Peptides against a protein of PDB entry 4N3Y. Designs and how they scored, part 2

Target 1, 83 residues: chain A of PDB entry 4N3Y
Amino acid sequence: ETRDQVKKLQLMLRQANDQLEKTMKDKQELEDFIKQSSEDSSHQISALVLRAQASEILLEELQQGLSQAKRDVQEQMAVLMQS

## One batch from the design tools (peptide; aimed at target 1 L62 Q63 L66, target 1 (a further copy) L58)

Design b1_p8_4_s3 (made by RFdiffusion4, then SolubleMPNN; from b1_p8_4, 4 letters changed)
Fold by OpenDDE base, seed 4:
Structure b1_p8_4_s3 (fold): chain B 83 residues (1-83), chain C 83 residues (1-83), chain A 8 residues (1-8)
Amino acid sequence: as target 1 above (83 residues)
Amino acid sequence: as target 1 above (83 residues)
Amino acid sequence: SELLQALA
């Protein structure tokens, strides 16, 4: 009976060890995944920021062009009204 | 022609503005996603760590039990051999 | 953003 108990405990010990190894592996893999995922996302966000900045520059240029175009139209109208 | 140019520029300005808004929204959503994802993963990792610690405690207890069981078997054998 | 800076 005691002999059988020893063998049973040995099995339980091996099972516990396997569980521990698996848990530690899972934790490591999850940490690696988070790290890699965050890095990938960071690069994507950086690209988005640059694109937003480019759009902002475009907006400013368009606004300047719009303002100039408006002035041109108004000037032409003034000339027409004077003739 | 200039009148048409103004209208064209107005359209371009609106389009650029829409693009800018969309890009800024996308950036914000991505940041929110990363934040939430990281928090969820952090909680999961914490749970895994606790589970690993529990397994380690179990291993130690099993080892103690195994050692005791081994001693018990050896003692019984000694008694048997002496009779 | 603060998040982006933390990830950089």
Scores: peptide ipSAE 0.077, ipTM 0.454, DockQ to the pose 0.036
OpenDDE base, seeds 1, 2, 3, 5: peptide ipSAE 0.070, 0.063, 0.069, 0.071; ipTM 0.498, 0.457, 0.499, 0.505

Design b1_p8_4_s4 (made by RFdiffusion4, then SolubleMPNN; from b1_p8_4, 5 letters changed)
Fold by OpenDDE base, seed 1:
Structure b1_p8_4_s4 (fold): chain B 83 residues (1-83), chain C 83 residues (1-83), chain A 8 residues (1-8)
Amino acid sequence: as target 1 above (83 residues)
Amino acid sequence: as target 1 above (83 residues)
Amino acid sequence: DELLEALR
């Protein structure tokens, strides 16, 4: 009976539409999650980069200080040897 | 005493280096995590997109079937009215 | 990192 077939198809259409809407929602939520996660990670990485840069600068300063200290010791030793 | 200062600076240098290495390692681990997470998410999104596409195609087919079914019912009704 | 390499 064609009328019964129409009703059956209408039900199937509703079910398919529900599935489509759900899937689209899930996709959107996942995209939003990825976006947010990426932004958070980016900020965290940036903070770590800054920390690394600070450490690098400190190392350079300490190395220079170390080199100067060594030179100072050598100067003192030279003076002692001459006296 | 300059020699003592040299030793102190050497210790500070080692400490700074340790911090730098740790920070760089942490940064790398985070970058790797982000990369992996992004790839996983991308695959998941792709799967969801395919599901949505399948649902959309189904909806289109069902809508066409529904329209045809309605036309068939109308034809039957017309025949009955003419008889 | 050049600095790290120099310290090793």
Scores: peptide ipSAE 0.066, ipTM 0.467, DockQ to the pose 0.013
OpenDDE base, seeds 2, 3, 4, 5: peptide ipSAE 0.063, 0.054, 0.054, 0.047; ipTM 0.468, 0.504, 0.504, 0.507

Design b1_p8_5 (made by RFdiffusion4)
Pose (drawn by RFdiffusion4):
Structure b1_p8_5 (pose): chain A 83 residues (1-83), chain B 83 residues (1-83), chain P 8 residues (1-8)
Amino acid sequence: as target 1 above (83 residues)
Amino acid sequence: as target 1 above (83 residues)
Amino acid sequence: SELEEKLE
């Protein structure tokens, strides 16, 4: 039946076009997510740079501490030997 | 001509359903791109994190080793002073 | 000397 059929096909076409709009919306959200995901990995690298800096500072302090310890032991030994 | 109209709507519905199928395929490609990009970046970052925590545990033990080294040398000074 | 080499 041509009249009922036109109405059914119009309903189906509307539903298909609504579904197409939603799926395009989803694609857009995925594209945005690619961007956000990339920025999150960057922030992870920055946190890693912070850890490297704290480590470099600590290593430097330990190097200085070893130098100071050697110097003062040299003086203590020099006195202990002047005897 | 509700019969010609029906044929037209059937064509439009076929075109919409084909477009929906293609856009769904595109979405899948984006989800796959996200997954592959995350797996890659996680591999790189997990590697940087392993290096960072190794530096940290080692530097921690070196703080201990420095104190211990100073104590050992001090005991040596105590023995050298028994003379 | 061993501690100095570890710190380098």

Design b1_p8_5_s1 (made by RFdiffusion4, then SolubleMPNN; from b1_p8_5, 3 letters changed)
Fold by OpenDDE base, seed 1:
Structure b1_p8_5_s1 (fold): chain B 83 residues (1-83), chain C 83 residues (1-83), chain A 8 residues (1-8)
Amino acid sequence: as target 1 above (83 residues)
Amino acid sequence: as target 1 above (83 residues)
Amino acid sequence: DELEELLA
């Protein structure tokens, strides 16, 4: 009976549409999640970069201090030898 | 004592360097994680897109079938009225 | 969306 076939097709159409909408929603939610996660990670990376840069500065300062300290030791030894 | 100061600075330098290396390593690991996660997500999204597209095709087919079914019902009713 | 309208 054709009328029954129409009703069946209408049901199938609704089901297909529901599936499509669900799929699209899931995709959007995943994209939103990735976007948020990426932003969070970017902030973390930036913080780590700053920390690394701070350490680099510290290393340079310590290296300079170490070099100066070595020079001071050498100077002291030289003075002792002259005495 | 200057020599002791040199030794202290050397230790500080080593510690600072270790911290720097650790920080840089952590940053790299985080970046690698993000890269991998993003790739995985991209694949998932692509799969969902394909699923959605398949549903779209199905919907179009069902819509066409539904339209045809409606036309068939109308035709049957017209024939009945003529009889 | 035409499909959405049809199903509304």
Scores: peptide ipSAE 0.095, ipTM 0.462, DockQ to the pose 0.012
OpenDDE base, seeds 2, 3, 4, 5: peptide ipSAE 0.088, 0.085, 0.082, 0.087; ipTM 0.464, 0.494, 0.452, 0.498

Design b1_p8_5_s2 (made by RFdiffusion4, then SolubleMPNN; from b1_p8_5 with E8A)
Fold by OpenDDE base, seed 4:
Structure b1_p8_5_s2 (fold): chain B 83 residues (1-83), chain C 83 residues (1-83), chain A 8 residues (1-8)
Amino acid sequence: as target 1 above (83 residues)
Amino acid sequence: as target 1 above (83 residues)
Amino acid sequence: SELEEKLA
């Protein structure tokens, strides 16, 4: 009967709309999560980059100091041997 | 004393290198995590998109069917009232 | 940092 078919279709339509709404919401939430997570991680990466850069600068300074100090010691020894 | 300074600088240099290596590793691990997480989430989003599209198509079909069925019922009633 | 502080 057509009347019964109408009622059935109405129910199916409601179910379809509910499913669509749910799926759209889930999709949006996932996209938002990805965006936020990516931004947070990006900030963490930036902090680590700065830390690494500071360490690199320190390394360069220490390497120069170490090299100079070693040269100084060697020079002292050379003078002692010369005398 | 220069000799003592050399020893101190050597220790500091080792510490700096250790810190740099650790920081670089941590940074790389974070970047890898972000990349993998983003890819996994992207696949999930794609699946949801397909599901939503299927629901939209179903909705359109059901809406058309519902409209037609309602019209048919109305036509039947009109015929009955006419007679 | 710890290392920079030691260097200073």
Scores: peptide ipSAE 0.138, ipTM 0.505, DockQ to the pose 0.011
OpenDDE base, seeds 1, 2, 3, 5: peptide ipSAE 0.113, 0.104, 0.107, 0.099; ipTM 0.503, 0.500, 0.497, 0.465

Design b1_p8_5_s3 (made by RFdiffusion4, then SolubleMPNN; from b1_p8_5, 3 letters changed)
Fold by OpenDDE base, seed 1:
Structure b1_p8_5_s3 (fold): chain B 83 residues (1-83), chain C 83 residues (1-83), chain A 8 residues (1-8)
Amino acid sequence: as target 1 above (83 residues)
Amino acid sequence: as target 1 above (83 residues)
Amino acid sequence: DELEELLR
């Protein structure tokens, strides 16, 4: 009968809505996960970039120091040999 | 009438199904995005870690070079002053 | 698709 059809469709509609709500919740959780993961990765990348930059600057300073030390020693040896 | 109720519920069920399919598609796209973003971030982090490690090793080598150069110059000056 | 199966 038509009444039985109505009851069946009402049940199916409830089941569809339950599944919809579950899927919407899962979607929201994934959005939250994406946001948090993106923030965490951004901070970690920033920290590593800064560490690399600091080490590179120190490398340049040490290379300059080596070059200057070489020149200073050469000058001292020249003075000693000529005195 | 009951027949009109059936028709209404059939329409509502179709609408619910359409929304469910849309939401499921969105969820799948977010899962794909998470996977790709996670892989990209992992590769970028690995590259930055390796760059930091390489720079740190070079720093240590340059510091050792400076210390050895200082000792070599001191030895040369000692020989020159005593000859 | 669970809903599609339900509708069949």
Scores: peptide ipSAE 0.162, ipTM 0.440, DockQ to the pose 0.005
OpenDDE base, seeds 2, 3, 4, 5: peptide ipSAE 0.092, 0.098, 0.086, 0.092; ipTM 0.465, 0.466, 0.485, 0.482

Design b1_p8_5_s4 (made by RFdiffusion4, then SolubleMPNN; from b1_p8_5, 4 letters changed)
Fold by OpenDDE base, seed 1:
Structure b1_p8_5_s4 (fold): chain B 83 residues (1-83), chain C 83 residues (1-83), chain A 8 residues (1-8)
Amino acid sequence: as target 1 above (83 residues)
Amino acid sequence: as target 1 above (83 residues)
Amino acid sequence: DELEQLLA
């Protein structure tokens, strides 16, 4: 009976549409999640970069201090030998 | 004592260097993680897109079928009225 | 999407 076929097709159409909408929603939610996660990670990475840069500065300062300390030791020894 | 100061600075330098290396390593690992996660998500999204597209095709087919079914019902009714 | 609008 054709009328029954129409009703069946209408149901199938509704089901297909529901599936489509669900799929699209899931995709959007996933994209939103990735976007948020990426932003969070970016901020974290930036913080780590700053920390690394701070350590680099510290290393340079310590190296300079170490070099100076070595020079001071050498100077002290030289003076001692002259005495 | 200057020599002791040198030794202290050397230790500080080693510690600072270790911290720097650790920080840089952590940053790199985080970046690698994000890269991998993003790739995985991209593949998942692509799969969902394909699923959605398949649903769209199905919907179009069902709509066409529904339209045809309606026309068939109308035709049957017209014939019946002529009889 | 035309189809989506039709089913809305």
Scores: peptide ipSAE 0.095, ipTM 0.462, DockQ to the pose 0.014
OpenDDE base, seeds 2, 3, 4, 5: peptide ipSAE 0.091, 0.075, 0.085, 0.079; ipTM 0.464, 0.497, 0.454, 0.501

Design b1_p8_6 (made by RFdiffusion4; failed a check: a repeat of another design)
Pose (drawn by RFdiffusion4):
Structure b1_p8_6 (pose): chain A 83 residues (1-83), chain B 83 residues (1-83), chain P 8 residues (1-8)
Amino acid sequence: as target 1 above (83 residues)
Amino acid sequence: as target 1 above (83 residues)
Amino acid sequence: EELQQGLS
């Protein structure tokens, strides 16, 4: 039946076009997510740089501490030997 | 001509459903791109994290080793002083 | 490495 059929097809066309709009919305959200995911990996690399810095500072202090310890043991040994 | 109209709507519905199928395929490609990109970056970052925590545990043990080394040398000074 | 050698 041609009249009922036109109405049914118009309903289906509306539903298909609504569904197309929603799926395009979803694509857009995924494209944005690619961007956000990229910014998040970057922020992780910054946290890693912070850890490297704290470690470089600690290592430097330990190097200085070893030097100081050698120097003052050298003096102590020099006195103990002046006897 | 509700019959010509029906044929037109059937054509439009076929075009919409083909467009929906294509857009759904595009979404899938984006989800796959996200997954591949996350796997890759995670590999890189998990490697940088492993290096960072190794540096950290080692430097911690070196703080201990420095104190211990100073103590050992002090005991040597105590023995050298028994003379 | 050098720090560990110095400590040894």

Design b1_p8_6_s1 (made by RFdiffusion4, then SolubleMPNN; from b1_p8_6, 5 letters changed)
Fold by OpenDDE base, seed 3:
Structure b1_p8_6_s1 (fold): chain B 83 residues (1-83), chain C 83 residues (1-83), chain A 8 residues (1-8)
Amino acid sequence: as target 1 above (83 residues)
Amino acid sequence: as target 1 above (83 residues)
Amino acid sequence: SELLEELA
């Protein structure tokens, strides 16, 4: 029957629309999540980079200090040998 | 004392290096995570896009069917009025 | 940060 067929098609159309809207919503939410996650991660990475840079600078300072300290020890030993 | 200072600096240097390596590792792991997450999400989004496209095509077919069914009903009613 | 503060 055509009338019943029309009703069936209307139901199917509504169901298809619901599914389409859900799919579109899910897609958008996922895209938003990715964007947000990427931004959050970017901030975290930047913080880690800065921390790493600070550590690198500190390492350079410590290495210089270590080298100087070693030289100072050597100088002290040299003075003792002269006395 | 210079000797003790050297030992202290060596310890500090080791600790700083450990922290630096940890920071670099954490950074790399985070970058890898972002890349993997992005790829996984991209695949999921693509799947959703295909699903949405399928739904859209189905909707078009159903809409065409619905329109035709309505026309068929109208034609049937017209025939009945002629009889 | 805490380690850097201790080291610095």
Scores: peptide ipSAE 0.104, ipTM 0.487, DockQ to the pose 0.011
OpenDDE base, seeds 1, 2, 4, 5: peptide ipSAE 0.079, 0.070, 0.081, 0.082; ipTM 0.481, 0.480, 0.466, 0.470; seed 2 fails the geometry check

Design b1_p8_6_s2 (made by RFdiffusion4, then SolubleMPNN; from b1_p8_6, 5 letters changed)
Fold by OpenDDE base, seed 5:
Structure b1_p8_6_s2 (fold): chain B 83 residues (1-83), chain C 83 residues (1-83), chain A 8 residues (1-8)
Amino acid sequence: as target 1 above (83 residues)
Amino acid sequence: as target 1 above (83 residues)
Amino acid sequence: SALLQELA
């Protein structure tokens, strides 16, 4: 009878060990995923920041060009009125 | 002739303005995307961190259980030897 | 621009 108890406990121990190993693996996978996700996001965001900055520079150039163009038009119109 | 120049400049101005508006929109979309991506990543990572922490707690419990189970088995075996 | 500075 005690023998049967021992066998049962041995089985429980094996089951616990199996679950432990599974859980350890799961935890590691999650940690790896978090790390990778963070790195990927960081890289992606950095790239998009650079892209947005490029757009900002272009926007500023266009605004300046537009202002100059407006002045040029006004000047030409003034000349036209004098002609 | 000056009139033609003015008309040309007016066209250029319109073109520049159109491009400016397009660029402004593009920039805004990129900024919005970056912000949303960052928020989404943050939320996802936080969730996974919590999940990993739960796994860690479970792992610790299993380790303790395993140790206790081992002790129980040893105790039962000792009893068996005495019987 | 403010957003870019924050995220950069």
Scores: peptide ipSAE 0.086, ipTM 0.477, DockQ to the pose 0.032
OpenDDE base, seeds 1, 2, 3, 4: peptide ipSAE 0.070, 0.068, 0.078, 0.076; ipTM 0.482, 0.485, 0.481, 0.471

Design b1_p8_6_s3 (made by RFdiffusion4, then SolubleMPNN; from b1_p8_6, 5 letters changed)
Fold by OpenDDE base, seed 3:
Formats: C-alpha cells, structure tokens, sequence
Structure b1_p8_6_s3 (fold): chain B 83 residues (1-83), chain C 83 residues (1-83), chain A 8 residues (1-8)
C-alpha cells in the first residue's frame, strides 16, 4: 500500500536525519576535542621546553663552576708545592 | 673547601643532567602522544565523515522515494475520482 | 627550577 509506504518512508527519513545529526555532532565534538587537546598539549610542551632551557642554563653554570673549581684545586696544589 | 666544592658541583651536574634528560624525554613522549592521538582522531573523524556521507545519500534516496510515493498516492486518488 | 633556586 502506497499510504503505508509513505508513512514508512517518513519514519525512515526521520531516523536517517537523526543519525545524520548525531554523526555530525560527534564529528564536531571530536574536532573540538582535538583542537582543545592540541592546545593543551602545546602549552604543556612549551612549559617543558622552558624547563629544559632552564636546566640547560643551569648545566652551563655548573659546568663553568666545575671547571673553575678544578682550576682552583690545581692552583692550590701548585702553591703547596712551592712552599 | 675546594675539593668538597668540586664533588658537590659534580653531583649537582649529574642531577641537572638527569633532570634535563627527563624533561627532554617527557617532551618527546608528549609530542609522540599528540601525533598518535591526532592520527587516531583523524581516522575516526574520517570514518564519521564517511558515515555521514552515507546518511546523506540515504536521505536523498528516501526523499526521492517519499516524493514519488506521494505522487503515486495522488495519481491513485485521481484515478478513483475518474471512475 | 628547584636546582636554580638552590644555586640562587
């Protein structure tokens, strides 16, 4: 029957539309999540980069200090040998 | 004492290096995670896009069927009025 | 940062 067919098609159309809207919503939510996650991660990475840079600076300072300390020890030993 | 200072600086240098390596490792792991997550999400989004496209095609077919069904009903009613 | 603070 055509009338029943029309009703069936209308139901199917509504169901298809619901599924389409759900799919589109899910897609958008996922895109938003990726964007947000990417931004959050970017901030975290930037913080880690700064931390790494601080560590590098510290290492340079410590290395300089270490080298100087070694030289100082050598100088002290030299003075002792002269006395 | 300079000798003790040297030993202290050596320890601090090792600790700083450990922290630097840890920071670099954490950064790399985070970058890898983002890349992996992005790729996984991209695949999921692509799947959703295909699903949405399938739904759109179905909707077009159903709409065409619905329109035809309505026309068929109208034609049937017209025939009945002629009889 | 903690190490930098220790040196400062």
Amino acid sequence: as target 1 above (83 residues)
Amino acid sequence: as target 1 above (83 residues)
Amino acid sequence: SELLEQLA
Scores: peptide ipSAE 0.102, ipTM 0.471, DockQ to the pose 0.011
OpenDDE base, seeds 1, 2, 4, 5: peptide ipSAE 0.069, 0.067, 0.073, 0.074; ipTM 0.464, 0.471, 0.477, 0.482

Design b1_p8_6_s4 (made by RFdiffusion4, then SolubleMPNN; from b1_p8_6, 5 letters changed)
Fold by OpenDDE base, seed 3:
Structure b1_p8_6_s4 (fold): chain B 83 residues (1-83), chain C 83 residues (1-83), chain A 8 residues (1-8)
Amino acid sequence: as target 1 above (83 residues)
Amino acid sequence: as target 1 above (83 residues)
Amino acid sequence: SELLEALA
């Protein structure tokens, strides 16, 4: 009868609502996870960028030193030839 | 002597360059990972959104059914009282 | 690093 049908529909409605709430919660948790993960990764990437920049600076300094050293060798050789 | 210093600096330069390349590679891999992870998560979130939307539709249908069932019960009761 | 900027 209709009374039993109403009760059944009420149960189904509650179940559907529970499922909806669960899904919404799961979605929110996923969004939060992605946000947090992205932030953490961003910090890691930033650290790696800084490391790369430090290496780049070192490369420049070493290149300059190497060039200077080469020039020094050349000058020493020139002195020897003139001696 | 300067010759040995040049050789040492050349080694250091190569080592620094290797480190730079490694860091750049690691950064790129991290960026790729984040991109892929975000895409995968986006698809998962989309699936969850669709599920939530389906549940919402069901809720609306059930609510309508419930309201109709209530009305039917009320009409039946009215008929009984008039009989 | 457009990705980094987008994540910021």
Scores: peptide ipSAE 0.078, ipTM 0.452, DockQ to the pose 0.033
OpenDDE base, seeds 1, 2, 4, 5: peptide ipSAE 0.069, 0.060, 0.075, 0.070; ipTM 0.494, 0.459, 0.454, 0.499

Design b1_p8_7 (made by RFdiffusion4; failed a check: a repeat of another design)
Pose (drawn by RFdiffusion4):
Formats: structure tokens, C-alpha cells, sequence
Structure b1_p8_7 (pose): chain A 83 residues (1-83), chain B 83 residues (1-83), chain P 8 residues (1-8)
């Protein structure tokens, strides 16, 4: 039946076009997500740089501490030996 | 001509459903791109994290080793002083 | 390494 059929096909076409719009919306959200995911990996790398800095500072202090310890032991040994 | 109209709507519905199928395929490609990009970046960053925590545990033990080394040298000074 | 060698 040609009249009922036109109405059914118009309903289906509307539903297909609504579904197409939503799926395009979803694609857009995924494209944005690619961008945000990239940003998040960058921020992880910055946190890693902070850890490296704290470690370089600690290592430096321990190097200085070893030097100081040697120097003062050298003086203590020099006196203990002046006797 | 509601019959010519029906044929037209059937063509339009076929075109819409083909477009929906293609856009759904595109979405799938984006989800796959996100997954592949996350896996790659994770691999890189998990490697940087392993290096960072190894540096940290080691430097912690070196703080201990420095104190301990100072103590051992001090005991040596105590023995050298028994003379 | 150098720090460990110095401590040794």
C-alpha cells in the first residue's frame, strides 16, 4: 500500500538520519579523546621529570657528603698521626 | 505519484543506511587508533617509570651506605687511637 | 658508580 508505505519510509528515514547524527557526534568525541589522551601522557612525562630532578639533587648531596667525610677523616688521621 | 515517491524514499533510505555503516566503520577505526596509541605510550612511560624507581631505591640505599661507611671509618679511627 | 667506588 502506497500511502501507508510512504509514511513508514519517512519514519524510517528520520530514524536513520537521527542515528547518523548521533554516530557523528560520537566520532567527534573520539577525536577529542585522542587529543586529551595525548595531553595526559605529556603530563605523565612531566611528573617523571620531577622525579628525575629530585633524584639528581639527592645524588649531588650524597656526593658532597662523601667528599666532606673524606676531608675531615683526612684531618683527623693527620692529627692522630702527628703523634 | 506516491509510487515514484516510494521509490525515491527507498533510494534515500539505502543511501542513509550505507552512510551509517561507513560512519560506524570510521568510529571503530578511531577506537582502534586510540587503543594502539595508548598501548604505545604506555610502553614508553612504563619503561621511564621503571628507571625512575630504580634510581630512587638505589639512592635510598646509598643514603644508608654513606652513614654506614662513616660509621665503619669511625671505628677504624677508634682502633688507630688505641696507640 | 663513582659514589659507590668512593664508599668502597
Amino acid sequence: as target 1 above (83 residues)
Amino acid sequence: as target 1 above (83 residues)
Amino acid sequence: EELQQGLS

Design b1_p8_7_s1 (made by RFdiffusion4, then SolubleMPNN; from b1_p8_7, 5 letters changed)
Fold by OpenDDE base, seed 5:
Structure b1_p8_7_s1 (fold): chain B 83 residues (1-83), chain C 83 residues (1-83), chain A 8 residues (1-8)
Amino acid sequence: as target 1 above (83 residues)
Amino acid sequence: as target 1 above (83 residues)
Amino acid sequence: SSLLQELA
């Protein structure tokens, strides 16, 4: 009968609504995760960039020191040869 | 003596060179890590964006279905009232 | 320097 059909449709409606709400939550969680993941990655990368830059500075200083040391050795050897 | 000074400087030079090479490797590793991390994050985010988009499509379909279901219920109730 | 300039 029609009454039974209505009951069936009401159930289907409730089921659809439940699924809709679940899907809405799932979507929101995914969006939140994406946003947070991006932010976390960005911060981590930024920190590591700074660290790498520090290494670069150190590298340059060491290269300069090495060059100077080489010159110093050569100078001392020159003095030695004069002696 | 000068010879001893030269020996000392040679040692210092070797030490500096060793540190330089170490630092160069460290820097390279950091750069590699940064690059890989960025790429991995990008791919992950892209995948999740697609997933979120799929959820959006599903959500829209469910909303449409819900609206249709409501109309169907109302129609059936109208028929019932006529009977 | 090269990669850092690109990323920073």
Scores: peptide ipSAE 0.088, ipTM 0.482, DockQ to the pose 0.031
OpenDDE base, seeds 1, 2, 3, 4: peptide ipSAE 0.084, 0.077, 0.085, 0.080; ipTM 0.481, 0.466, 0.477, 0.455

Design b1_p8_7_s2 (made by RFdiffusion4, then SolubleMPNN; from b1_p8_7, 5 letters changed)
Fold by OpenDDE base, seed 3:
Structure b1_p8_7_s2 (fold): chain B 83 residues (1-83), chain C 83 residues (1-83), chain A 8 residues (1-8)
Amino acid sequence: as target 1 above (83 residues)
Amino acid sequence: as target 1 above (83 residues)
Amino acid sequence: SELLEALA
């Protein structure tokens, strides 16, 4: 009868609502996870960028030193030839 | 002597360059990972959104059914009282 | 690093 049908529909409605709430919660948790993960990764990437920049600076300094050293060798050789 | 210093600096330069390349590679891999992870998560979130939307539709249908069932019960009761 | 900027 209709009374039993109403009760059944009420149960189904509650179940559907529970499922909806669960899904919404799961979605929110996923969004939060992605946000947090992205932030953490961003910090890691930033650290790696800084490391790369430090290496780049070192490369420049070493290149300059190497060039200077080469020039020094050349000058020493020139002195020897003139001696 | 300067010759040995040049050789040492050349080694250091190569080592620094290797480190730079490694860091750049690691950064790129991290960026790729984040991109892929975000895409995968986006698809998962989309699936969850669709599920939530389906549940919402069901809720609306059930609510309508419930309201109709209530009305039917009320009409039946009215008929009984008039009989 | 457009990705980094987008994540910021």
Scores: peptide ipSAE 0.078, ipTM 0.452, DockQ to the pose 0.033
OpenDDE base, seeds 1, 2, 4, 5: peptide ipSAE 0.069, 0.060, 0.075, 0.070; ipTM 0.494, 0.459, 0.454, 0.499

Design b1_p8_7_s3 (made by RFdiffusion4, then SolubleMPNN; from b1_p8_7, 3 letters changed)
Fold by OpenDDE base, seed 3:
Structure b1_p8_7_s3 (fold): chain B 83 residues (1-83), chain C 83 residues (1-83), chain A 8 residues (1-8)
Amino acid sequence: as target 1 above (83 residues)
Amino acid sequence: as target 1 above (83 residues)
Amino acid sequence: DELLQALS
């Protein structure tokens, strides 16, 4: 029966539209998640980069300290040899 | 006393070297972590991008289906009007 | 360092 067939098709259309809207929402949420995740990762990596940078500064200071300490030992040994 | 002073400085030098080695190791581990984290994030984002791509294909299919369903309803209504 | 420069 054509009338019933039309009604069925109208229902199918509504159902399809509902699914479409859901899919569109899910896609948007996924895209937003990707963007947010990327930004969060970027921030985290930036923080870690700064931490690594601080570590590098510390390394430089330690290297300078080591070099100075070595020189100090050498100087003290020289004094010992003189006495 | 100079001799004791030299020995103390030698100890300090060894301790400084130990700290330097530790710091170097920590820095390397941090750098490795950053690299690994970045790669992991890249893989995750790539997977999500593929998922979004699949969703987009589905959306296109649904849109086509909706358009066809609408046309089908219109055709059936036309048939109903003719009968 | 090269890594820091690349990530900055």
Scores: peptide ipSAE 0.079, ipTM 0.496, DockQ to the pose 0.033
OpenDDE base, seeds 1, 2, 4, 5: peptide ipSAE 0.068, 0.038, 0.043, 0.075; ipTM 0.393, 0.494, 0.498, 0.506

Design b1_p8_8 (made by RFdiffusion4; failed a check: a repeat of another design)
Pose (drawn by RFdiffusion4):
Structure b1_p8_8 (pose): chain A 83 residues (1-83), chain B 83 residues (1-83), chain P 8 residues (1-8)
Amino acid sequence: as target 1 above (83 residues)
Amino acid sequence: as target 1 above (83 residues)
Amino acid sequence: IEELQQGL
C-alpha cells in the first residue's frame, strides 16, 4: 500500500538520519578524547620530572655529606696522630 | 506518483543505512586508535615510573648507609683513641 | 650514585 508505505519510509528515514547525527557526535567525542588522552600522558611525564629533580637534589646532598664527613675525619685523625 | 516517491525513499534509506554502517566502522577505528595509543604510552610511562621508584628506594637506603658509615668510622676513632 | 657507594 503505497500511501501507508510512504509514511513508514519517511519515519524510518527520519530515525536513520537522527541515528547518523548521534553517531557523528560520538565520533567527535572520541576525536576529542584522543587529544585529552595525549595531554594526560604529558602531565604524567611532568610528574616524573618532578620526581627526578627531588632525587637529584637528594643525591647531591648525600655526596656533599660524604665529602664533609671525610674532611672532618681527616682532621680528627690528624690530631689523634699528632700525639 | 506516490509509487516513484516510494522508490526514491527506498534509495534514500539504503544510502542512509550505508552511511550509518560506515560511520560506525569509523567510530570503531577511533576506539581502536585510542586503545593502541594508550597501551603504547603506558608502556613507556610505566618504564619511567619503575626507574624513578628504584632511584628513590636506593637513595633512601643511601641516607641510611651514610649515617651508618659515619657511625662505623666513629667507632674506629674510639678504638684509635685507646692509645 | 656509584661514586657515592664507592666512597661509603

